# Ledger of designs, part 107: peptides against a protein of PDB entry 5HDT

Target 1, 163 residues: chain A of PDB entry 5HDT
Amino acid sequence: MVVKTFMDMDQDSEEEKELYLNLALHLASDFFLKHPDKDVRLLVACCLADIFRIYAPEAPYTSPDKLKDIFMFITRQLKGLEDTKSPQFNRYFYLLENIAWVKSYNICFELEDSNEIFTQLYRTLFSVINNGHNQKVHMHMVDLMSSIICEGDTVSQELLDTV
Target 2, 163 residues: chain A of PDB entry 5HDT as posed
Amino acid sequence: MVVKTFMDMDQDSEEEKELYLNLALHLASDFFLKHPDKDVRLLVACCLADIFRIYAPEAPHTSPDKLKDIFMFITRQLKGLEDTKSPQFNRYFYLLENIAWVKSYNICFELEDSNEIFTQLYRTLFSVINNGHNQKVHMHMVDLMSSIICEGDTVSQELLDTV

## One batch from the design tools (peptide; made by RFdiffusion4, then SolubleMPNN)

Design b2_p22_5_s3 (from b2_p22_5, 19 letters changed)
Fold by OpenDDE base, seed 5:
Structure b2_p22_5_s3 (fold): chain B 163 residues (1-163), chain A 22 residues (1-22)
Amino acid sequence: as target 1 above (163 residues)
Amino acid sequence: MEKKEKLKEERVKRAREWQRSR
């Protein structure tokens, strides 16, 4: 599966990174971001998270609008953490763990609409954070929110008051 | 150092740690 391709890839595999660059670009197309199947969208989100990890510090997506769309897309997928008994919960956990660990949302500080992205992220996380999650899930959620507050100087006061 | 560059270095560091920690 395509998901496993990026999951197993490391940052020093330059030949593989070049080989799968077109696939990475294709996965960010509207066809996949707006795919009607919820499970497909989750798989796409996990791939995109790994792509941010592998191609760090710069994602292969050169368009600021595309980057915004991707992060808004990933944020929407994180709402799936609300059902801890879902068969797909482990994949939602992978998405959260990856994004929180790599701090991929730090890319958003360079975007014009960073406050919009972070606002949606906080709202989404607050909506699911108290649904019987274990300590690891809580830790990743807190780490994700805290890193934005501590490392960012472009976050609006309104957003800070909400946190 | 520009804050932008510091954030980039952090992402690279964390990305490499991810693979080693799995």
Scores: peptide ipSAE 0.671, ipTM 0.950, DockQ to the pose 0.792
Fold by OpenDDE base, seed 1:
Structure b2_p22_5_s3 (fold): chain B 163 residues (1-163), chain A 22 residues (1-22)
Amino acid sequence: as target 1 above (163 residues)
Amino acid sequence: MEKKEKLKEERVKRAREWQRSR
């Protein structure tokens, strides 16, 4: 239900954005980010992706530490892309497609720990990419990685060497 | 500063295109 709320919301619905702002904040709590159920964490990640989309350019999360936690959390969920036959693969794809299209990770360029976040993103994507993925999945993975490389002037040489 | 603003504008543009481009 919560997933559908943010998935169906558009950026111009100012009243709805205000109404569900507190919900967006609660979804980033440790209760959800550290939830023991893997499927719940995936749903939370999808909601967070939509929240970044809806509230662009400014996510409602004011704490840099919280933003870091969220992106590290989303990155961890992307590991689920490894199994193309998983019942939850379509939701993992949704997460990938959303984050890749909106380029929500470019928020991280404003964070002190951006290199850590991008390093983990690269490592995760390379660990899960395989020949079983269709062209769309590959395209989105490449889009995610290339967007960071293209902004390499703000990325450390160490990170570039990791790629 | 200019780069930061460009990144923000891109996110907004792409967010608006999300539903149409899926």
Scores: peptide ipSAE 0.670, ipTM 0.949, DockQ to the pose 0.750
Fold by OpenDDE base, seed 3:
Structure b2_p22_5_s3 (fold): chain B 163 residues (1-163), chain A 22 residues (1-22)
Amino acid sequence: as target 1 above (163 residues)
Amino acid sequence: MEKKEKLKEERVKRAREWQRSR
């Protein structure tokens, strides 16, 4: 399983990183980002999160447009956190935990459209956050948002007003 | 550039911590 491959990979496995680089690039293709199956898209998002983790500090995606597409894609998947009873909730949690912990969205500060990405992230998180979420989910959501706010010098007032 | 490097270092640090925590 591709998801498990990247999930189990660490940052110091240089040979593996090189071996699976083409797969990482392929996972960011429109075929996967626009896949009609939402469960497939979730798995792809988790893989992409792990790819950001594994290849940190530099993602293998060199195109700013591609990076934007990926983060917007990941952001859309986070909507799945709204249903805590979903059989896929644990995978949504994994996505959230990974992105929040690694602070992968920090890559977006180098993008021209960072404000758009962060705005969508905030809107998404605020739309799904509720009292049904446990403390860990809340913590990761807050951490994810706070990490961006802490760089407020590059964040739009619109985003700040959302807080 | 200083900000960029700081953020990169943080991602690397956090990425390694992720593996250690699992």
Scores: peptide ipSAE 0.674, ipTM 0.950, DockQ to the pose 0.783
Fold by OpenDDE base, seed 2:
Structure b2_p22_5_s3 (fold): chain B 163 residues (1-163), chain A 22 residues (1-22)
Amino acid sequence: as target 1 above (163 residues)
Amino acid sequence: MEKKEKLKEERVKRAREWQRSR
């Protein structure tokens, strides 16, 4: 229910955005970010991705530490792209597609720990990318990484050389 | 335009395009 709520929400629906603001905040709580169920964490990640999309340009999470935690959390979920035969792959794909298209990670450029976030993102993507992925998956992965490279001023040279 | 504002505009633009593409 919650997943569908944010998935279907339009960014121009100001009344709904205000209505579900507290829910968005609760979804970023440790209860959900550290939920023991892997499938729940994936659903939470998708919701968070949609929240970034809906509330763009400003996510409702004002704490830099919380934003870091969220993006690190989303990054960890992207590891699930490694198994293309998983019944949850389509949801992992949704997460990737959303994050890549919206460029939500560019919020991280305002964070002091942006390098850590981007490093983990690159490591994760490179660890899961393989020839078994279809063209769309590859495209989104490349788009996601390229956007950070092109716009980033603080990305380490070491990370850039890896790409 | 500062980089920060440019990035914000990009997110807004992309967010709107997302809905149209789905």
Scores: peptide ipSAE 0.671, ipTM 0.950, DockQ to the pose 0.788

Design b2_p22_5_s4 (from b2_p22_5, 19 letters changed)
Fold by OpenDDE base, seed 1:
Structure b2_p22_5_s4 (fold): chain B 163 residues (1-163), chain A 22 residues (1-22)
Amino acid sequence: as target 1 above (163 residues)
Amino acid sequence: SEKEEKLKEERVKRAKEWAASR
């Protein structure tokens, strides 16, 4: 239900955005971010990605700490891209495509710990990228990483060491 | 869409302004 609700929602509906605001906030709770089931966490990540798409350029999450937790959480889910034969791969692909197209991680530029978030993202992507991925997957990964580097005014030494 | 692209550009603009103010 939750997945369908946000995936089908349009950015043009302000009434629906306000209606589902509370649900969006609850999806970022520890109950969901620390859920023991890996498939549930993937679904949560996809919903969060859709929320960022729908509410762009703003996010309903006002706490910097919460935003950091969310993006670190999404980053951890991207590890699932490693196995291209997994039954869940298409959902991992959706997650990657969404965050790359929306440039969701650009919100992190407003966070004090942005370099930490980007470092973990790059490490994760480089750890899972392989020749089994098709051109579209590679394109999204490159788009995601290059956009952050190009739009960032400075890059920390730690991030440079990661690349 | 054109609308979505505009929203992304606005987000990037705010991010750069924030970074410049630090």
Scores: peptide ipSAE 0.089, ipTM 0.644, DockQ to the pose 0.053
Fold by OpenDDE base, seed 3:
Structure b2_p22_5_s4 (fold): chain B 163 residues (1-163), chain A 22 residues (1-22)
Amino acid sequence: as target 1 above (163 residues)
Amino acid sequence: SEKEEKLKEERVKRAKEWAASR
């Protein structure tokens, strides 16, 4: 029997989503978010991005603290976009493309600490953007940041200063 | 978001089809 992974999943049926719910919750545990292996953390981030894609516009994570941890975790992984020559760059690109396309971070508007999350995201993106990035990478970064600004009710001055 | 709204609509469509098959 072939086991379907999150990276291979599309929207799927509601029955399948329920079946994979426990796995989705497990991937957000401290065991994975604080895993000592950087490559494992990147893979976890990609899986989490896929989970958000599958469950959009909702999220299977009901705890605001857990959602914050997840998005802060994903933001930290985006630092890997800086080195375009890294063997893992294609996975970092996948992560960026996914979260930009899905607009995953927009779930954070429901969180009390949304401003902190968005600020850290913007700071991270501006810190890693460089001339080695092709047009597609730049477009995804812009799409990600623009979606948050356009759909947010208010944007803090600190966030604006970061842009 | 516009993208998430489209995904939601597709989910509803699949759910209706699933229910009709039961």
Scores: peptide ipSAE 0.026, ipTM 0.553, DockQ to the pose 0.127
Fold by OpenDDE base, seed 2:
Structure b2_p22_5_s4 (fold): chain B 163 residues (1-163), chain A 22 residues (1-22)
Amino acid sequence: as target 1 above (163 residues)
Amino acid sequence: SEKEEKLKEERVKRAKEWAASR
C-alpha cells in the first residue's frame, strides 16, 4: 500500500524518492484531490503529508497553484478531526501529527496565497477543536498554528483575526 | 532524526528569506 510505503520511507533514500516521484506527482492530480470518496481523499492527504516529509525541505510539486490546491485539500480533510468516534479518526490524527511535526505548511510561506491558506487552516482547526479531543490532538493543533505564526515572523491582520 | 530536523529548519529559513524579500 502506498501509505505504508511512504510512512516507512526516510529522507535519505534517494533511489526510492526518485522511484516514487511520479506517484507523488500523480497523487496531487485532480483525480485524487477531487475523488468522490472521502476515505480515499483522506488516504491521499496522508500520502501527500508523507511526501512533504520525505522530500523536505523541497517538494516535488513545483507549481505554486498546485501547492495551493494541495494544502487547501489537506486543510479540508482536517475537518474530519471533529468526530473523535469515527473509525477514521486515527488516520485523521496521523495527518494532523504529521503536518504539525514536519511543519509542512511552512512551504506555503513562499506562495502568494499563503495568507489564504493559513487562514483556512486556522479556521478549520478552530471549527473542529473540541473538548472531546485528547491532549495530544490539542497539542498538535496548537503546535501547528503557533509555529506558523512564530516561524513566519509576520502574519496578516486577517490571519490574526482568525486566531 | 537530526537530519530531518535540519531539513525542516532549512525550509523555514527559506520561507523567512522569501517573506523578507517581499
Scores: peptide ipSAE 0.109, ipTM 0.677, DockQ to the pose 0.054
Fold by OpenDDE base, seed 4:
Structure b2_p22_5_s4 (fold): chain B 163 residues (1-163), chain A 22 residues (1-22)
Amino acid sequence: as target 1 above (163 residues)
Amino acid sequence: SEKEEKLKEERVKRAKEWAASR
């Protein structure tokens, strides 16, 4: 129900955003981010991606630590892109497509630990890229990485070494 | 959409301003 609700929304009215604010906040709780089921974590990641899309350019999460936890969590889920034959691959694709198009990670520029987040993202993407991925997957990965590099003002040496 | 693109651009602008102030 939660996933369906957010997937059907596309930056709706402010009234609707207020109605789902509490739900968005609860979805980022440790209960969901540390859920033992891998498929549940993927659904949570997709829903979080939709939340960032809906509330862009802002986010309902006011804590920098919480935002860091969320993006580190989403980054870990992207490892699932490695298996193109998985029944869940289409959802991993959706996650990638969404965060690339929305430029969700760009909110991390306001975080002190942004370089850590971006470094982990790049390492993850490079670790899962393979010849089995179609052109669309490659394009989304490139779009995501290029946007962060081009739109960021400062990149750490560690991140540069990763690229 | 045009609306979504504008919102993304605003986010990028704010991020750059934040970075420049640090």
Scores: peptide ipSAE 0.099, ipTM 0.661, DockQ to the pose 0.077

Design b2_p22_6_s1 (from b2_p22_6, 10 letters changed)
Fold by OpenDDE base, seed 5:
Structure b2_p22_6_s1 (fold): chain B 163 residues (1-163), chain A 22 residues (1-22)
Amino acid sequence: as target 1 above (163 residues)
Amino acid sequence: GSAKVLSKEELEELKKLGEEAF
């Protein structure tokens, strides 16, 4: 996989990568992605974000369909950013900060449905952004979206028009 | 507020939960 994400020198050790391999596989299962408890799903999303941080710029998943499912799942969790007064907002912030810093979504450029994933991400972010968000939240949102635009020569005009 | 960072212990707990689910 040829993607530019989190720098290799800042990645966790190979020993830690091996430790979390089984966790990565289990977290991607339908049991977790379709868990009925939204707090559990948020925790799962944060863990998945950590997995991508650990394995960047690669991913422990070889199935394009599974990767799509994961990123669509993470995108759905970002809807929770809307309520800044939620008791779980700090975890939503962590999720946003992590995926923006690591540039996790850049792995999606090699996927057939990358435009669908990015479009859904942008729609979600624009739907939840509000004046209650502090500067850091806004910066992470902008960083996340701009990184995709700058790196994506294959980004569709439709997606660009959405921005 | 401060972002809540996941610990290795929390990750391990989720791993165990996943293993029990299968």
Scores: peptide ipSAE 0.029, ipTM 0.640, DockQ to the pose 0.041
Fold by OpenDDE base, seed 4:
Structure b2_p22_6_s1 (fold): chain B 163 residues (1-163), chain A 22 residues (1-22)
Amino acid sequence: as target 1 above (163 residues)
Amino acid sequence: GSAKVLSKEELEELKKLGEEAF
């Protein structure tokens, strides 16, 4: 077994990021964000979550408007968490778990419309949370919201009213 | 350049690749 050198490992990592950059650009297009099939949109959201995980704590997107569109898109997909009996629930869970663990939404703090994004996220989570969710789902939802509150420098009155 | 239009199956594969990362 040939052990890769430290440089080789770094190269592999950079090559992987380069590969995912192309994916990131494609998935952020209007074609995917506005895809008519909801299952496709869910898969797109999961892939985007993976992109953010790979590039954390940074993002491969340079446009603030594009980042806003992406997180608003992801937020809309989280509505699918409401039905715990859905065949796609495991993918919705994956989406939630990933963005909570990675703290993907923390990138939004640098955006001008961060308060709008967080407000919509909280409203969505509160609208879908129910007694049918197990402890893990509840914990991820709480972790996601708490992390944003604790790490945010400023919170709008609208966001405070939502929480 | 031209962007490739991905199928649902391709997206699933890409998701798996991302999940395997880390």
Scores: peptide ipSAE 0.036, ipTM 0.633, DockQ to the pose 0.055; fails the geometry check
Fold by OpenDDE base, seed 3:
Structure b2_p22_6_s1 (fold): chain B 163 residues (1-163), chain A 22 residues (1-22)
Amino acid sequence: as target 1 above (163 residues)
Amino acid sequence: GSAKVLSKEELEELKKLGEEAF
């Protein structure tokens, strides 16, 4: 992987700081967001969620377009929550738990396309929720959605139609 | 885009992510 090769470079302390800063940026690159391997994309999503957790409540990225890409990407990965019997379900759960607890999507309120992001998130969550999910999963989903509704100044009609 | 300067703790967390994930 590109990241592993990049991190294997010999670095002094100051160069290591730059390396890890660049790593955060590389995780959000098209190479990883559009990676053909589904398991790699899930792992990337978890790492991105952890990066947001580290930098919370502020985003480590400055580009609105990149932030939109990241959260649309994370939203797409949440589709994997549908299959509770999947070997990767624990990682999907980790992703959900992390973004719900950190309230990562609240960063999106400053984005021009926030309504699109929230609409896709709600549609995804409602599409995957099922009777196989335990109480913890349901609580995280509710916490994530309710936090956005309660903290948002306005809700678009499209989002209202989704809920 | 760019990111803020990392603290020691943040750097260690990213180091763990990089080493464990990739």
Scores: peptide ipSAE 0.031, ipTM 0.608, DockQ to the pose 0.158
Fold by OpenDDE base, seed 2:
Structure b2_p22_6_s1 (fold): chain B 163 residues (1-163), chain A 22 residues (1-22)
Amino acid sequence: as target 1 above (163 residues)
Amino acid sequence: GSAKVLSKEELEELKKLGEEAF
């Protein structure tokens, strides 16, 4: 019930945060981030998104390098949004919806390599966006990108050029 | 200390749980 539990957990639940801290750390391990099964990686990404939702606006991860790895990982999973007819599309949609609503990537502003992360995110989103996506998907993508631009102190020119 | 990595069996169980969630 791990996945279901995360989905049902409320933001700012300190008790639940403590209970699943270890799981959060496990999911951020190389074992999961580099898992050979794409469906497993998608599930991991969704769980990580839930973790960020729960811990927002903070994160249980203290290592900047680990945070970078996580968000680069999540970004890679978003490539799956391209095929709207995939059996896994709903899970990819969940991932997008979650990170857009929570503004999960905004935590990356504290990272030295934030521009790299955001640039890769934008590139990924623009690479997968297509006419097969409904308005909700488009809105989430726009919301995600706009939030980063509006709330960031500085963004790279490369990132701005993609907008 | 390093946290324990989940076994393959545990991962598969997690995957199954995920399938139910979606």
Scores: peptide ipSAE 0.028, ipTM 0.581, DockQ to the pose 0.052

Design b2_p22_6_s2 (from b2_p22_6, 11 letters changed)
Fold by OpenDDE base, seed 1:
Structure b2_p22_6_s2 (fold): chain B 163 residues (1-163), chain A 22 residues (1-22)
Amino acid sequence: as target 1 above (163 residues)
Amino acid sequence: GSAKVLSKEELEELKELGKKAF
């Protein structure tokens, strides 16, 4: 479950929520999630993260399967954090910072396959973390993982093995 | 910070591209 914090007051206006609703639906399509260009996929992931920020603690998606697809997609994009010298690293940083601050993945607790999503997230983060990352990146990664551990009712053995 | 945020123009472009996908 998503824990409401004082940061929720930084949500976008209702006008922006209405504006992004149609965008949210389109961005979740296979056209974007399976786009062949990795830079496009990164941009899509950032947009999706913004959508979750705007609608937090809720989501404009009603399909659990679609939500799973989205978070699995976002998780795959986080692999790009490994190369700190990439021209796109700042967007990867934005993605990480956003989802950590908003606690976007906490929506996944309502999904049947939450353990699968969290396991993949942890594996991805551990695979990309390196000494080239500054303290802020490390902090966001820790915040993201800690929030899930602390707020989750149960943790699968697979996830425990990953940590 | 050094993070690149999405511009309104980028969002609109993606929105238009999305419409074509349906």
Scores: peptide ipSAE 0.030, ipTM 0.638, DockQ to the pose 0.038
Fold by OpenDDE base, seed 5:
Structure b2_p22_6_s2 (fold): chain B 163 residues (1-163), chain A 22 residues (1-22)
Amino acid sequence: as target 1 above (163 residues)
Amino acid sequence: GSAKVLSKEELEELKELGKKAF
């Protein structure tokens, strides 16, 4: 599947691409997506974000159902942004920065359940945003949400009302 | 740019763990 990106990015080496391609299917398995340890799930989310970054504009996943599972999974991990004093906050920041910069969620526009994914993303971000977040965190959140609004011609009114 | 969270070696370890999960 071709991933729609809105920026030019330098791609990682072919060696790294090969490594991550071999890893991609395993990271998207239920074993990792439903892992009981939240720190493991966070690492998995970061790896998945890296996969999308490395392979943009081409995604190694072709299954719409699997893509939905992945982005719903990543969305759930973003709840960890709420506690700015968490020892793992830097990794949550990395996740947010990565997906905002790459515009990873924009691949979801071609999915049947895109509105569900975007709605859940917005609800999650608005639920965790607080005054403890620095300017960079706020900027990434705004960039992520505004990109979806600006590029989404088929964005539901419900999603627009959430903004 | 952001520093990578995991090294190539760490990713390989996750890969092997994934294989065992199947």
Scores: peptide ipSAE 0.026, ipTM 0.622, DockQ to the pose 0.040; fails the geometry check
Fold by OpenDDE base, seed 3:
Structure b2_p22_6_s2 (fold): chain B 163 residues (1-163), chain A 22 residues (1-22)
Amino acid sequence: as target 1 above (163 residues)
Amino acid sequence: GSAKVLSKEELEELKELGKKAF
C-alpha cells in the first residue's frame, strides 16, 4: 500500500507533523474512497469522521469537490446501518454517533451542492431506519437530521420531499 | 492543505488512525 510505505519513512518531529497532515489528505483520495473492500471503506469513513472531529468545527480540507466526495462517501457507508445483526454494526454505529455528536455535516452548508448532500443523507437514513434499531441509534439519526434543518437558512423542495 | 498546526494529542490520534487504516 502506497500510504503505508509513506508512513514507514523516517521522520523528525516537524516532518512527522507534515506527514500526518498529508495522511489526512490521503485518506480522502480516490484510492481509499473507491476501495473495493467494503470493510476498508467503513474503516476509512470512521477515520475521516475522526479527522473531522479533531479539526472541528473547521475542515482540514479546502477543496469543495473533495469535501463533497467525502460526505457523499460517508453517506454511502451509512447504508450499513440497516443490518443491525452485522458483525460490523458496531463500527457503523460509531460512525453515526461520531458524525451526529460532532455535527460534521454542518461543514457542508458552505458547499454549492449542500442540498444534494443533505438530500442523500436524509434518503439514506430514512431507508435504513427500522425496528431493529435501539433508542440510541434513533436519537443519533434524529439529532443529525434535526441539526441540519435547524441550522440551515433554507431547505430545498427536494429536501422537503425527502423528509 | 490549510489545516491548523496539530497539537501533540491531535498528532497522536492521527498517528493511530494511520496505523489502523494503512
Scores: peptide ipSAE 0.026, ipTM 0.596, DockQ to the pose 0.151
Fold by OpenDDE base, seed 2:
Structure b2_p22_6_s2 (fold): chain B 163 residues (1-163), chain A 22 residues (1-22)
Amino acid sequence: as target 1 above (163 residues)
Amino acid sequence: GSAKVLSKEELEELKELGKKAF
């Protein structure tokens, strides 16, 4: 289930959709996904999250391989949630909040490698979660993981054991 | 804290950078 906020509706304008559609293909390129600057990669991840939010429950991408690359990329960026005192933490929070609320990863159920994606997501979240995170961060992490379990046909026992 | 949303300018900048990458 995809939840849309008022903010999501605001960005459903033709102008915004055109902007994000044009941006979508560029952001999915190796140039951005493998950019050497971590702050750039974070910004790219946030933009990708916005793209998925705007087009939810669908995606502007047609290639399963590209979708996998994108979500594996986003997952890698979530590692930045570990340091709550980072100047970029607010953007990491935005990334988490967005993908959790929209349930962006649920689109991955259409991919044959969904289990790999979800496994990496769970491992990443559990590796970065700590006592420095406030209740909202914890809630988003739990919501993200539980939604995948609830809506997935099959979940690995390894993932179930970690939840 | 509240998350900061990306501005249109930031998105356009990334778009332009993407175009230059090709």
Scores: peptide ipSAE 0.030, ipTM 0.637, DockQ to the pose 0.041

